# Peptides against a protein of PDB entry 5IXI, part 29

Target 1, 141 residues: chain A of PDB entry 5IXI
Amino acid sequence: TPLLDASSLEYLFAQGQYDLVKCLAPIRDPKTEQDGHDIENECLGMAVLAISHYAMMKKMQLPELPKDISYKRYIPETLNKSIRQRNLLTRMRINNVFKDFLKEFNNKTICDSSVSTHDLKVKYLATLETLTKHYGAEIFE

## One batch from the design tools (peptide; aimed at target 1 N41)

Design b2_p21_3_s1 (made by RFdiffusion4, then SolubleMPNN; from b2_p21_3, 8 letters changed)
Fold by OpenDDE base, seed 3:
Structure b2_p21_3_s1 (fold): chain B 141 residues (1-141), chain A 21 residues (1-21)
Amino acid sequence: as target 1 above (141 residues)
Amino acid sequence: SPLEGIDEFFEKWKKKANKEL
């Protein structure tokens, strides 16, 4: 497995975000309906990681984030389009769940200073490999 | 480890999300 220095990790993290959102690294096909839900939840998790990383880099606390913070720009465009086509109540639920996710993640893992931006990038890339069809190499052990 | 903590958190959240979504 190759060693990743800080610059390489930063590059891969940025590229990974781009690839996920632009569907250049397409998410894997769901095997079941529940698997589909799991995939979507993983995507929301990816958004939490990305936003949290951004917040940490900017030294921003969650209350300092824009009130309209959303997963929309941090998930695959295809999924975003799919969600936008769902009924209002479903979309509201997704928004609420995501906001709760982000809040809880911030409170439990970020505020305690136990998680670094490095950790977030690693988790992001590792999850990206499992979430997408044919992305990634044996980068992390 | 921090990574393990993240993993555990995500797993807990996924279970919660599955009930709501």
Scores: peptide ipSAE 0.432, ipTM 0.892, DockQ to the pose 0.692
OpenDDE base, seeds 1, 2, 4, 5: peptide ipSAE 0.430, 0.430, 0.429, 0.423; ipTM 0.891, 0.891, 0.891, 0.888

Design b2_p21_3_s2 (made by RFdiffusion4, then SolubleMPNN; from b2_p21_3, 11 letters changed)
Fold by OpenDDE base, seed 4:
Structure b2_p21_3_s2 (fold): chain B 141 residues (1-141), chain A 21 residues (1-21)
Amino acid sequence: as target 1 above (141 residues)
Amino acid sequence: SALDGIDEFFAKWKKKAAEEL
């Protein structure tokens, strides 16, 4: 938005990532089991945004990223621990779905160049506000 | 807009993820 300069947005984006992963901005409580799944999917989406932003900043496409890249360092630590406790088959499914998501989004952001790093930061922060319990930065109107 | 495109992409993905997870 016009209310934030580039430096401020960069700072808020970095801080937001830290707060989400370290659970300083804890994710909201699920209302139902399905809501819980939706929350997890949103977290995986946040990981895609963060990784895509990193890749764009480094001018790297997905094949140039580490082959073991995953959502683990880009989602809330509590969720990461929860996923680790699930059975192997479930963890494999999550990994596969995430990798497919990342590949598709990478094509959109890098190959098609339809999304900018600015757009990714805005989407990340906007989603963070709705995903967490009381994150009240109110960055966007 | 670009943001609308991101929203649509995420919505599509969430639908697919729900079928596999």
Scores: peptide ipSAE 0.309, ipTM 0.843, DockQ to the pose 0.646
OpenDDE base, seeds 1, 2, 3, 5: peptide ipSAE 0.305, 0.195, 0.309, 0.308; ipTM 0.842, 0.721, 0.842, 0.841

Design b2_p21_3_s3 (made by RFdiffusion4, then SolubleMPNN; from b2_p21_3, 10 letters changed)
Fold by OpenDDE base, seed 4:
Structure b2_p21_3_s3 (fold): chain B 141 residues (1-141), chain A 21 residues (1-21)
Amino acid sequence: as target 1 above (141 residues)
Amino acid sequence: SPIEGIDNFFAKWKKKANEEL
């Protein structure tokens, strides 16, 4: 991992979340239909990282978070709009898969305290580089 | 390492997600 001070990493993580959600760092174009699905799954993973980081910073577990916690605020707005246009059954499947992902990640990683907020920020930024078209996190160069 | 653990978890999840979606 690159050498960064805590303040710089915090800033980059916050800015990265903003850039991803607001599509200032747009996600890469899918090469195939399966690649498109992979991109969406990566975005859901980014949401899990962001939510987990939020929970850890607030010193609360998932059961203490709002029951309506969702990926919607933590994925690219373009993808969120796309998902909303899909039929109810598909949206339900996506929601269920995401909730399972978040629950599993929380139980096996966050609750064990084996992963720090630092680790989450590093993983988030690293994934952001590969997920987006032209986003270059200088910290990893 | 913790990062490697996260990577492995995500890899397993992505495989499961592709099967269900």
Scores: peptide ipSAE 0.403, ipTM 0.885, DockQ to the pose 0.653
OpenDDE base, seeds 1, 2, 3, 5: peptide ipSAE 0.394, 0.391, 0.401, 0.394; ipTM 0.884, 0.883, 0.886, 0.883

Design b2_p21_3_s4 (made by RFdiffusion4, then SolubleMPNN; from b2_p21_3, 9 letters changed)
Fold by OpenDDE base, seed 3:
Structure b2_p21_3_s4 (fold): chain B 141 residues (1-141), chain A 21 residues (1-21)
Amino acid sequence: as target 1 above (141 residues)
Amino acid sequence: SPLDGIDAFFEKWKKKANEEL
């Protein structure tokens, strides 16, 4: 459970998103090739959390989300640049997997009201701590 | 809990992502 009050959590969530995307909180160094893939997938997951949080705050349903919604604005800039340099097939696969994840996540967790914006912020910050090199505080207990 | 649900989705997605990429 978070130790922070709502306002502090909101601040940290906003700052955490900024820090992740701007690489002010750089993602951790991969230990193996598979670890690298896991890190990238976690980043894409962070995008799902961020987008879903935004959608919930705006009370937007999936059909109301832009059809071209993408992870690009919600992942580390370094990763985004890396992905853009990959071949078309790989980029298509990443995009498809991401869109499927976003769709299913929203349908089965958001639309059924089982997940709140608070939960998303907690998950985001918790994941951020494990994903980045030196980010973290004893925020959760 | 909701967090457990989120974790489950993440794990499921990671599995799928690893298969596709």
Scores: peptide ipSAE 0.424, ipTM 0.887, DockQ to the pose 0.687
OpenDDE base, seeds 1, 2, 4, 5: peptide ipSAE 0.415, 0.267, 0.422, 0.415; ipTM 0.885, 0.761, 0.887, 0.884

Design b2_p21_4 (made by RFdiffusion4)
Pose (drawn by RFdiffusion4):
Structure b2_p21_4 (pose): chain A 132 residues (1-60, 70-141), chain P 21 residues (1-21)
Amino acid sequence: TPLLDASSLEYLFAQGQYDLVKCLAPIRDPKTEQDGHDIENECLGMAVLAISHYAMMKKMSYKRYIPETLNKSIRQRNLLTRMRINNVFKDFLKEFNNKTICDSSVSTHDLKVKYLATLETLTKHYGAEIFE
Amino acid sequence: GVEGIDEFFEEANERANEAFS
């Protein structure tokens, strides 16, 4: 018997997206530059998940689906790199919706689950309360 | 399912690291 029902899961998913974007769920610190880039890539993956879920739900830019801090960080880079981030994101999104949804038979439930499960490891102290 | 998304993320991460290099 699981902890959450569909309603709580949907609400938690929406809250999780809110936390990730507004940085109430701050992304974990990088161990290396490479790890940092990997974190940014995972954030693009999270944006793909959020958009894919939205489109799936209604039966049908990454900027609004990533932490604002990374957005401000990306806004500081040269134009070619930003075009590159856009292209990489588009490729991820296309590849995910055209192949992975079908191949791995990804439902909306699995998607929300992976998203939140990813928040547990992508961000600092998710679900915890720290008092000073 | 979730495992397929994980595989996608791993592969996508490798390709993105190459694209950004």

Design b2_p21_4_s1 (made by RFdiffusion4, then SolubleMPNN; from b2_p21_4, 7 letters changed)
Fold by OpenDDE base, seed 1:
Structure b2_p21_4_s1 (fold): chain B 141 residues (1-141), chain A 21 residues (1-21)
Amino acid sequence: as target 1 above (141 residues)
Amino acid sequence: GVEGIDEFMEKMKKKANEAMS
């Protein structure tokens, strides 16, 4: 884990979310079609981490979250635009995949209590390094 | 810990690839 104090980690986590969504830290270019799918799945995973962190901070479980909660506000805007342009069936599949992600991860964060908010921030920032083109690695050096 | 998150993400990526294939 990084040798950051709690305040620094909280700041970097918040800034990292903003940078990802606003494409200030743009996601890397896919090398293959499968790599493109992997990148999208990684972004959905990042959304799960962000939402789970939010829920834990608010002391809420999944049934207590808004019924219209989705990945849309937690993924790169460019990816969100791309998804919205796909056909209905594809969008439904993506929604189902995300719901499955979130439901399964709820077991880790709520039921099993094996994941803390600290863990989520560390993993989020670490993933950001590999997912994006230019995001620095100095945090973990 | 973080190891649990790693395991989760790998598992979910695998399921997603299967569902979207």
Scores: peptide ipSAE 0.259, ipTM 0.821, DockQ to the pose 0.723
OpenDDE base, seeds 2, 3, 4, 5: peptide ipSAE 0.258, 0.254, 0.255, 0.257; ipTM 0.823, 0.819, 0.821, 0.821

Design b2_p21_4_s2 (made by RFdiffusion4, then SolubleMPNN; from b2_p21_4, 9 letters changed)
Fold by OpenDDE base, seed 3:
Structure b2_p21_4_s2 (fold): chain B 141 residues (1-141), chain A 21 residues (1-21)
Amino acid sequence: as target 1 above (141 residues)
Amino acid sequence: GVSGIDKFLKEFKKKANEALS
């Protein structure tokens, strides 16, 4: 349960996005290859949360977003660089998985309103604390 | 709510692992 008021939550959410992307809050080191994949999926999830939040705040659905919308500006720069170095087929798979993820989540956030912007901020910050090495705002109880 | 997000992310992670494996 978040201990923050709405304005504080909004501030920390915005700052958390910046810290994650700019690697000011670096993601944890993978323990295994599978752990590395899990971390990547977590980051893709973070991107979906961030984009969905943006879309909801702008009161637009995914079709109204740029056609080239991607995870690139919403994941850690280090991970983005890593993905760019992978082979074409792998990158295509990642793109497809992400787009499907975003489309499916759009239905829950914008279409059926089962998820609010408040929920997105809470989940984002909670995941950020578990995903990064030393980030811990202790926002939740 | 947040529980709905958790459920969705859990299901997505399974699909992602299957697609990327």
Scores: peptide ipSAE 0.289, ipTM 0.832, DockQ to the pose 0.665
OpenDDE base, seeds 1, 2, 4, 5: peptide ipSAE 0.288, 0.288, 0.288, 0.288; ipTM 0.834, 0.835, 0.834, 0.834

Design b2_p21_4_s3 (made by RFdiffusion4, then SolubleMPNN; from b2_p21_4, 9 letters changed)
Fold by OpenDDE base, seed 3:
Structure b2_p21_4_s3 (fold): chain B 141 residues (1-141), chain A 21 residues (1-21)
Amino acid sequence: as target 1 above (141 residues)
Amino acid sequence: GVEGIDEFLKKMTKKANEEMS
């Protein structure tokens, strides 16, 4: 967004992550079962963006990240609680999906260098606006 | 850029749906 300087974008990105995880910016209510799955996938995507941004800032590649890296600290706490209540097989599938997301996206963010930290912050905030109920209108409007 | 992220997330979301089905 040309209207936001680098410092403003950095601040909003950090605040947005906190708001999403702490449910201060609550995610929208699912309209259908499939919509619920889509929302969950978007949250996993948000976790990928956040972790990728962290890795880029620390100049770390995916193999250098801890093996226990997880979405748990990067998704809404309500969703995290929901996932923990699901059966083992489902949780394993979610873990696999997330690992696939992170692995594939690593090529774009670190290996190919086609995505910058600036791009990640913009996409994160843009998704946050549509994913949550009432958040973010002031950022891009 | 941002457009590349959009395309990636859409692609991976579809893949995720397949894995979760």
Scores: peptide ipSAE 0.205, ipTM 0.786, DockQ to the pose 0.731
OpenDDE base, seeds 1, 2, 4, 5: peptide ipSAE 0.203, 0.194, 0.202, 0.204; ipTM 0.783, 0.779, 0.784, 0.785

Design b2_p21_4_s4 (made by RFdiffusion4, then SolubleMPNN; from b2_p21_4, 8 letters changed)
Fold by OpenDDE base, seed 4:
Structure b2_p21_4_s4 (fold): chain B 141 residues (1-141), chain A 21 residues (1-21)
Amino acid sequence: as target 1 above (141 residues)
Amino acid sequence: GVEGIDEFLKKYTKKANEALS
């Protein structure tokens, strides 16, 4: 937004990631089972955004990232714990979906450069506001 | 831009739902 300079946006983005993962900004309660799935997928998307931003800042492509790169450090800890309790097949499916997610998004960020780091931060913070219970990006406007 | 991200996320959210359904 026009009111946020680059340094402020960097700070808010970093703090937002921390708040989401540490559940200081807790995710909203699901209204239905399907809503719960949607929330989970939104969190996976947030992880893709965060990882892609990191990779772009470090000028690293996906093959250069650790082989064990995953959503685990980039989603709410409560959700991560929940996923670990699910059966092996489900966890494998989630991992596969995420890997495909990250791979395809890499084509839009690092490879094609159609998405900038600025775009990633804006989308991340905007989604964080709607995904969490109390987090408000009022400073963003 | 951000709009491209929105479309991407929506597309793969659907894929994720199908994979886990």
Scores: peptide ipSAE 0.234, ipTM 0.800, DockQ to the pose 0.686
OpenDDE base, seeds 1, 2, 3, 5: peptide ipSAE 0.234, 0.140, 0.233, 0.233; ipTM 0.799, 0.680, 0.799, 0.799

Design b2_p21_5 (made by RFdiffusion4)
Pose (drawn by RFdiffusion4):
Structure b2_p21_5 (pose): chain A 132 residues (1-60, 70-141), chain P 21 residues (1-21)
Amino acid sequence: TPLLDASSLEYLFAQGQYDLVKCLAPIRDPKTEQDGHDIENECLGMAVLAISHYAMMKKMSYKRYIPETLNKSIRQRNLLTRMRINNVFKDFLKEFNNKTICDSSVSTHDLKVKYLATLETLTKHYGAEIFE
Amino acid sequence: YDDYFNHAKEVFDEFISDFKH
């Protein structure tokens, strides 16, 4: 018997997206530059998941689906790199919706689950309350 | 930033690999 029902899961998914974007769920610190880049790439993956879920729910830009801090960080880079980030994101999104949804038979439930399960490891102290 | 993009595909594949389990 699971802890959450569909309603709580949908609400938690919406809250999780809110936390990730507004940085109430701050992304974990990088161990290395490579780990940092990997974290940014996971963030693009999270944006792909959020958008894919939205499109799936209604039966049908990454900037509004990533932490604002990374957004400010990306806005500081040269234009070619930003075009590159856009192209990489588009490729991820296309590849995910054209192949992975079908191949791995990804439902909306699995998607929200992966999203939140990824929040548990992508962000600092998710679900915890720290008092000073 | 070259490494960002050099590993982007790999990181994405690893990221979505849980859907293959």

Design b2_p21_5_s1 (made by RFdiffusion4, then SolubleMPNN; from b2_p21_5, 13 letters changed)
Fold by OpenDDE base, seed 5:
Structure b2_p21_5_s1 (fold): chain B 141 residues (1-141), chain A 21 residues (1-21)
Amino acid sequence: as target 1 above (141 residues)
Amino acid sequence: DEEFFKRAKDVFKRFFSSFYE
């Protein structure tokens, strides 16, 4: 992976978020049912990174974020549609697992200042490359 | 099902721990 300067990284991170959510960089096709679950979980992880980055940039703690903070705006629209088609109990459990991880990530990593916004962007783009079908082919060599 | 949510938690734990590598 090429070494990127701060300005390039910021641009790629913003564009990558947009491409993931709008499905311009579509997620890869699952090879198995379990692979499909792993893909969903990786997408939820991507949402945690994006939200955490937003919070850090705004100098906000998680309690200061809206109580209805959700993954819905930070995952592929196709996945969001799929999740909304599931029953209420399943959706509630997904929300709980996500919120628990977001809280843990913030408390044990972000609040400890062990992870910077730079690290979040790098991790986001690296995961995006493996999660999507063709992302990075035009950027990474 | 329960296996799905357990797997989700495991993936998140693994994802979280990767920041300490």
Scores: peptide ipSAE 0.197, ipTM 0.780, DockQ to the pose 0.646
OpenDDE base, seeds 1, 2, 3, 4: peptide ipSAE 0.099, 0.079, 0.193, 0.154; ipTM 0.716, 0.692, 0.778, 0.743

Design b2_p21_5_s2 (made by RFdiffusion4, then SolubleMPNN; from b2_p21_5, 12 letters changed)
Fold by OpenDDE base, seed 3:
Structure b2_p21_5_s2 (fold): chain B 141 residues (1-141), chain A 21 residues (1-21)
Amino acid sequence: as target 1 above (141 residues)
Amino acid sequence: DDLFFETAKETFERFFSVFYE
């Protein structure tokens, strides 16, 4: 992946979030059942990255974040709709998985200040490149 | 769905491994 200047990175990160959520950059088709599970979990990971970036920019710690914070606005809308159709127990478990992801990531990286907003943007965009169908084709052509 | 939750931790570790290296 070619290096991007700070302004370009910021723009692409913002646009990438929008494209992922609005499904303008649709997630790739799963190759196997496990691949499908990995895709969904990576989407939750993307939500963690987005939320963590937001929190860092707003200088908010995890305990200061709203207790009702969720992944719903940070994952593809199609996936969100799919999750909403699943039974209550499954939705609760997914929510727990997300919260565990967020907590663990925060404890291991954010609290130690070992990760910058720059790192989050890079990881986010790099994941978009592999998570979605042909993302970045116009940039990497 | 069980497989999803059973492998969630593994997926997390793999996904975020870049930050722990």
Scores: peptide ipSAE 0.341, ipTM 0.836, DockQ to the pose 0.764
OpenDDE base, seeds 1, 2, 4, 5: peptide ipSAE 0.331, 0.333, 0.340, 0.329; ipTM 0.832, 0.833, 0.835, 0.831

Design b2_p21_5_s3 (made by RFdiffusion4, then SolubleMPNN; from b2_p21_5, 12 letters changed)
Fold by OpenDDE base, seed 1:
Structure b2_p21_5_s3 (fold): chain B 141 residues (1-141), chain A 21 residues (1-21)
Amino acid sequence: as target 1 above (141 residues)
Amino acid sequence: MDSFFENAKKVFKKFFSSFYD
């Protein structure tokens, strides 16, 4: 695995977020219904990483973030459209799970400074590689 | 539906725990 300098990592992280959301790096095809759910859950996890990175870069904690913070801008647009078509109860439950994890992640990793922005970028890109169709093969091989 | 969200929590826990390996 080749080493990436800070500037290259920053570039790839920004581009990776854009590619995921805009579906330029499409998520892999599910093998089963459960696999489909796992893929969606991984996307929500990616949103937590992206939001957390943003918060850290702006030196903000959860109370300082907008109260209406959501995953909508940080997941594939196709998935966002799919979620919007689900009933209110389902959407509420998704929001609750997401917000609970975001809060836990912030309290246990960001607030105590145990995780750096570098760590978040590396984790994001590594997950992106496994989540999407052949993304970043030349970077991580 | 409950199974779906329980699985989601498991996936999120994997993300969380990976930073403490």
Scores: peptide ipSAE 0.066, ipTM 0.696, DockQ to the pose 0.612
OpenDDE base, seeds 2, 3, 4, 5: peptide ipSAE 0.055, 0.031, 0.029, 0.028; ipTM 0.687, 0.638, 0.636, 0.635

Design b2_p21_5_s4 (made by RFdiffusion4, then SolubleMPNN; from b2_p21_5, 13 letters changed)
Fold by OpenDDE base, seed 5:
Structure b2_p21_5_s4 (fold): chain B 141 residues (1-141), chain A 21 residues (1-21)
Amino acid sequence: as target 1 above (141 residues)
Amino acid sequence: MDVFFDNAKKTFKKFFSWFYE
């Protein structure tokens, strides 16, 4: 939130990433099939934010990141397991969509310096609040 | 399959519109 100082925001962001991936803050149950797809795509979006934040903190550009950069370490483990159980073509499509969006976000937003690490953390935490079950109830108002 | 891509693009656009508002 806008009321959090930099140190608090950094702590919450780090903890939030851990909670999301380890499913300590589980993603909400989908209400419909379409809602389920939206949840998965937002999780992929969260991975883009996390990777972009990492790159910015390390002063790296996307071409300098490993060629096999993937969302697998940045999404809920339950979702990652679900994706791995899908057929090869589906997994390839998900990978392509993710890579394309990561590249687009980097080129049009990060490289233009229109987004700061602060903004990434705020968006990440704000999304966690709506994406997960009861997350941030004790922190956010 | 095309529906998946279209939905993903729309979701991503909505998701990241936050940064351009």
Scores: peptide ipSAE 0.276, ipTM 0.802, DockQ to the pose 0.618
OpenDDE base, seeds 1, 2, 3, 4: peptide ipSAE 0.272, 0.164, 0.236, 0.161; ipTM 0.799, 0.709, 0.783, 0.705; seed 1 fails the geometry check

Design b2_p21_6 (made by RFdiffusion4)
Pose (drawn by RFdiffusion4):
Structure b2_p21_6 (pose): chain A 132 residues (1-60, 70-141), chain P 21 residues (1-21)
Amino acid sequence: TPLLDASSLEYLFAQGQYDLVKCLAPIRDPKTEQDGHDIENECLGMAVLAISHYAMMKKMSYKRYIPETLNKSIRQRNLLTRMRINNVFKDFLKEFNNKTICDSSVSTHDLKVKYLATLETLTKHYGAEIFE
Amino acid sequence: HEEEVMEFYEENQEEVVEAIK
């Protein structure tokens, strides 16, 4: 018997997206430059998940689906790199919706679950309350 | 807070729908 029902899961998913974007769920610190880049790439993956879920729900840019801090960080880079980030994101989104949804038979439930499960490891102290 | 979260979520969803159209 699971902890959450569909309603709580949908709300938690929406809250999780809100937390990730508004940085109430701050992304974890990088151990290395490579780890940092990997974290940014996970964030692009999270944006792909959010957009895929939205499109899936209604039966059909990454900027509004990543932490604002990474957005401000990306806005500081040269134009070619930003075009590159856009192309990588588009490729991820296309590959995910064209292949992975079908191949791995990804439902909306699995998607929200992976999103939140990824928040548990992508962000600092998710679900915890720290008092000073 | 719940209302704000839902407005934010629905706004993003609507933006995705519009972009796809």

Design b2_p21_6_s1 (made by RFdiffusion4, then SolubleMPNN; from b2_p21_6, 12 letters changed)
Fold by OpenDDE base, seed 5:
Structure b2_p21_6_s1 (fold): chain B 141 residues (1-141), chain A 21 residues (1-21)
Amino acid sequence: as target 1 above (141 residues)
Amino acid sequence: EKEEILKFANERAEEVAEELK
């Protein structure tokens, strides 16, 4: 893992979230249809990490989060637009996958306090490097 | 199909959680 001081890590995490959502750090091009699904799943994972980090910082559990919590503001805008163009059943499936993932992740991380906000930042940035075309190459190579 | 979705979500959650430990 890269050695970053706390202030640098905090800055990079905040900037990384912004860059991913605003597509300033564009996600890599899919090589196959399955690869496209894998990229989408990784983006949903990034949303889970971001929301979990938010919850931990606010010292909130999942039941205390808004009931209409969604991935929409935590994934690339291009992917969000793509998902909105899909049929209702597909969108419902994606939403269920996300909510189930978030719930299970919360049970394994937030509830037992074995994972810190520091760990989430590191994982987020590391995944961001592999998910995007060129972001973070100098830091995580 | 829903059971497969739950299994997938659980597997991904476990994978990420283990990587963070």
Scores: peptide ipSAE 0.033, ipTM 0.630, DockQ to the pose 0.027
OpenDDE base, seeds 1, 2, 3, 4: peptide ipSAE 0.030, 0.032, 0.030, 0.029; ipTM 0.636, 0.633, 0.630, 0.626; seed 2 fails the geometry check

Design b2_p21_6_s2 (made by RFdiffusion4, then SolubleMPNN; from b2_p21_6, 10 letters changed)
Fold by OpenDDE base, seed 2:
Structure b2_p21_6_s2 (fold): chain B 141 residues (1-141), chain A 21 residues (1-21)
Amino acid sequence: as target 1 above (141 residues)
Amino acid sequence: MKEEILRFSEERAEEVAEEIK
């Protein structure tokens, strides 16, 4: 992995979020139905990373975040549309699990100050590389 | 439509957190 300075990493992280959400860096095609679920789970994980990064940058704790915080603005728009078409129970499950995930992630990272914003950006970009079709080749090869 | 299977869980959150550390 090439050495990236802080400014470069900040830029890449911001651009990566934009590219993922706007589907400019499209997610890879699933090989199976189960693979499709794995991809969606990874996208939801990306949302957790992005929100956690935001919270840390704003020096906010999770309880201080809006109660209606959601993954919707932090996942690919195509996936968001797909989720909206699913039944109510499924959508409720996704929302509940996401909130629990975010809380648990915060407890394991932010609360004990073991993870920095730098670490979150690195993990985000690394995941983005594996999740998308051709993204990251110029950065991590 | 049946409810979809989600592997997204608190256990996964712990795994991701440990991966970052």
Scores: peptide ipSAE 0.040, ipTM 0.645, DockQ to the pose 0.030
OpenDDE base, seeds 1, 3, 4, 5: peptide ipSAE 0.034, 0.037, 0.034, 0.030; ipTM 0.631, 0.643, 0.635, 0.626

Design b2_p21_6_s3 (made by RFdiffusion4, then SolubleMPNN; from b2_p21_6, 12 letters changed)
Fold by OpenDDE base, seed 3:
Structure b2_p21_6_s3 (fold): chain B 141 residues (1-141), chain A 21 residues (1-21)
Amino acid sequence: as target 1 above (141 residues)
Amino acid sequence: MKEEILKFSEERAKEVEEELK
C-alpha cells in the first residue's frame, strides 16, 4: 500500500464517506447469509468510526452529542432502507446495540486518547476497500 | 424465515481497538 500524506488521507476519508452512503461505492455482494450479516455489521462499524471522528473533530463528548445520533446518515442508503423495513423490535435492538457499541468504543478507545483521528481515517478507508466492490483498488493495491 | 439481527460483540470491539493501534 502506498504512503498517504495527511491531505490525501483527509480527502479520501471525506469522499469515501460520501461514496459509501450514496452507494457510489456499492458494498460487495454477500457470498452467504453469514457474509451478509458480516457486511452489515461492518457498515455499522463504519458508522461508529465516522461518528467518533466527527465527535473528536468537534471536541464533543458522547453525552454532548445530539440525542438523535444514529447510524442512518453513515451507512449505505440501501442498507438504511433495508433496516427500515425490518420489524420494530429488530430496529430497536439494532439501535440499542449500535449506541452501546458507540459508547463503549468512545469510552475505552477514544477518551483514553489511544486512538487519533488519523487512525480512524486509516481504518475507515481500509475497511471501505474490503467492503466495497472496486473502491480504492488504485490506491490500496 | 429467520431475520438476522445485527450485533456487536465485545470481541469485535476489542478487535477494532487493536487494529487501530
Scores: peptide ipSAE 0.032, ipTM 0.620, DockQ to the pose 0.029
OpenDDE base, seeds 1, 2, 4, 5: peptide ipSAE 0.029, 0.030, 0.027, 0.025; ipTM 0.615, 0.614, 0.611, 0.570; seeds 4, 5 fail the geometry check

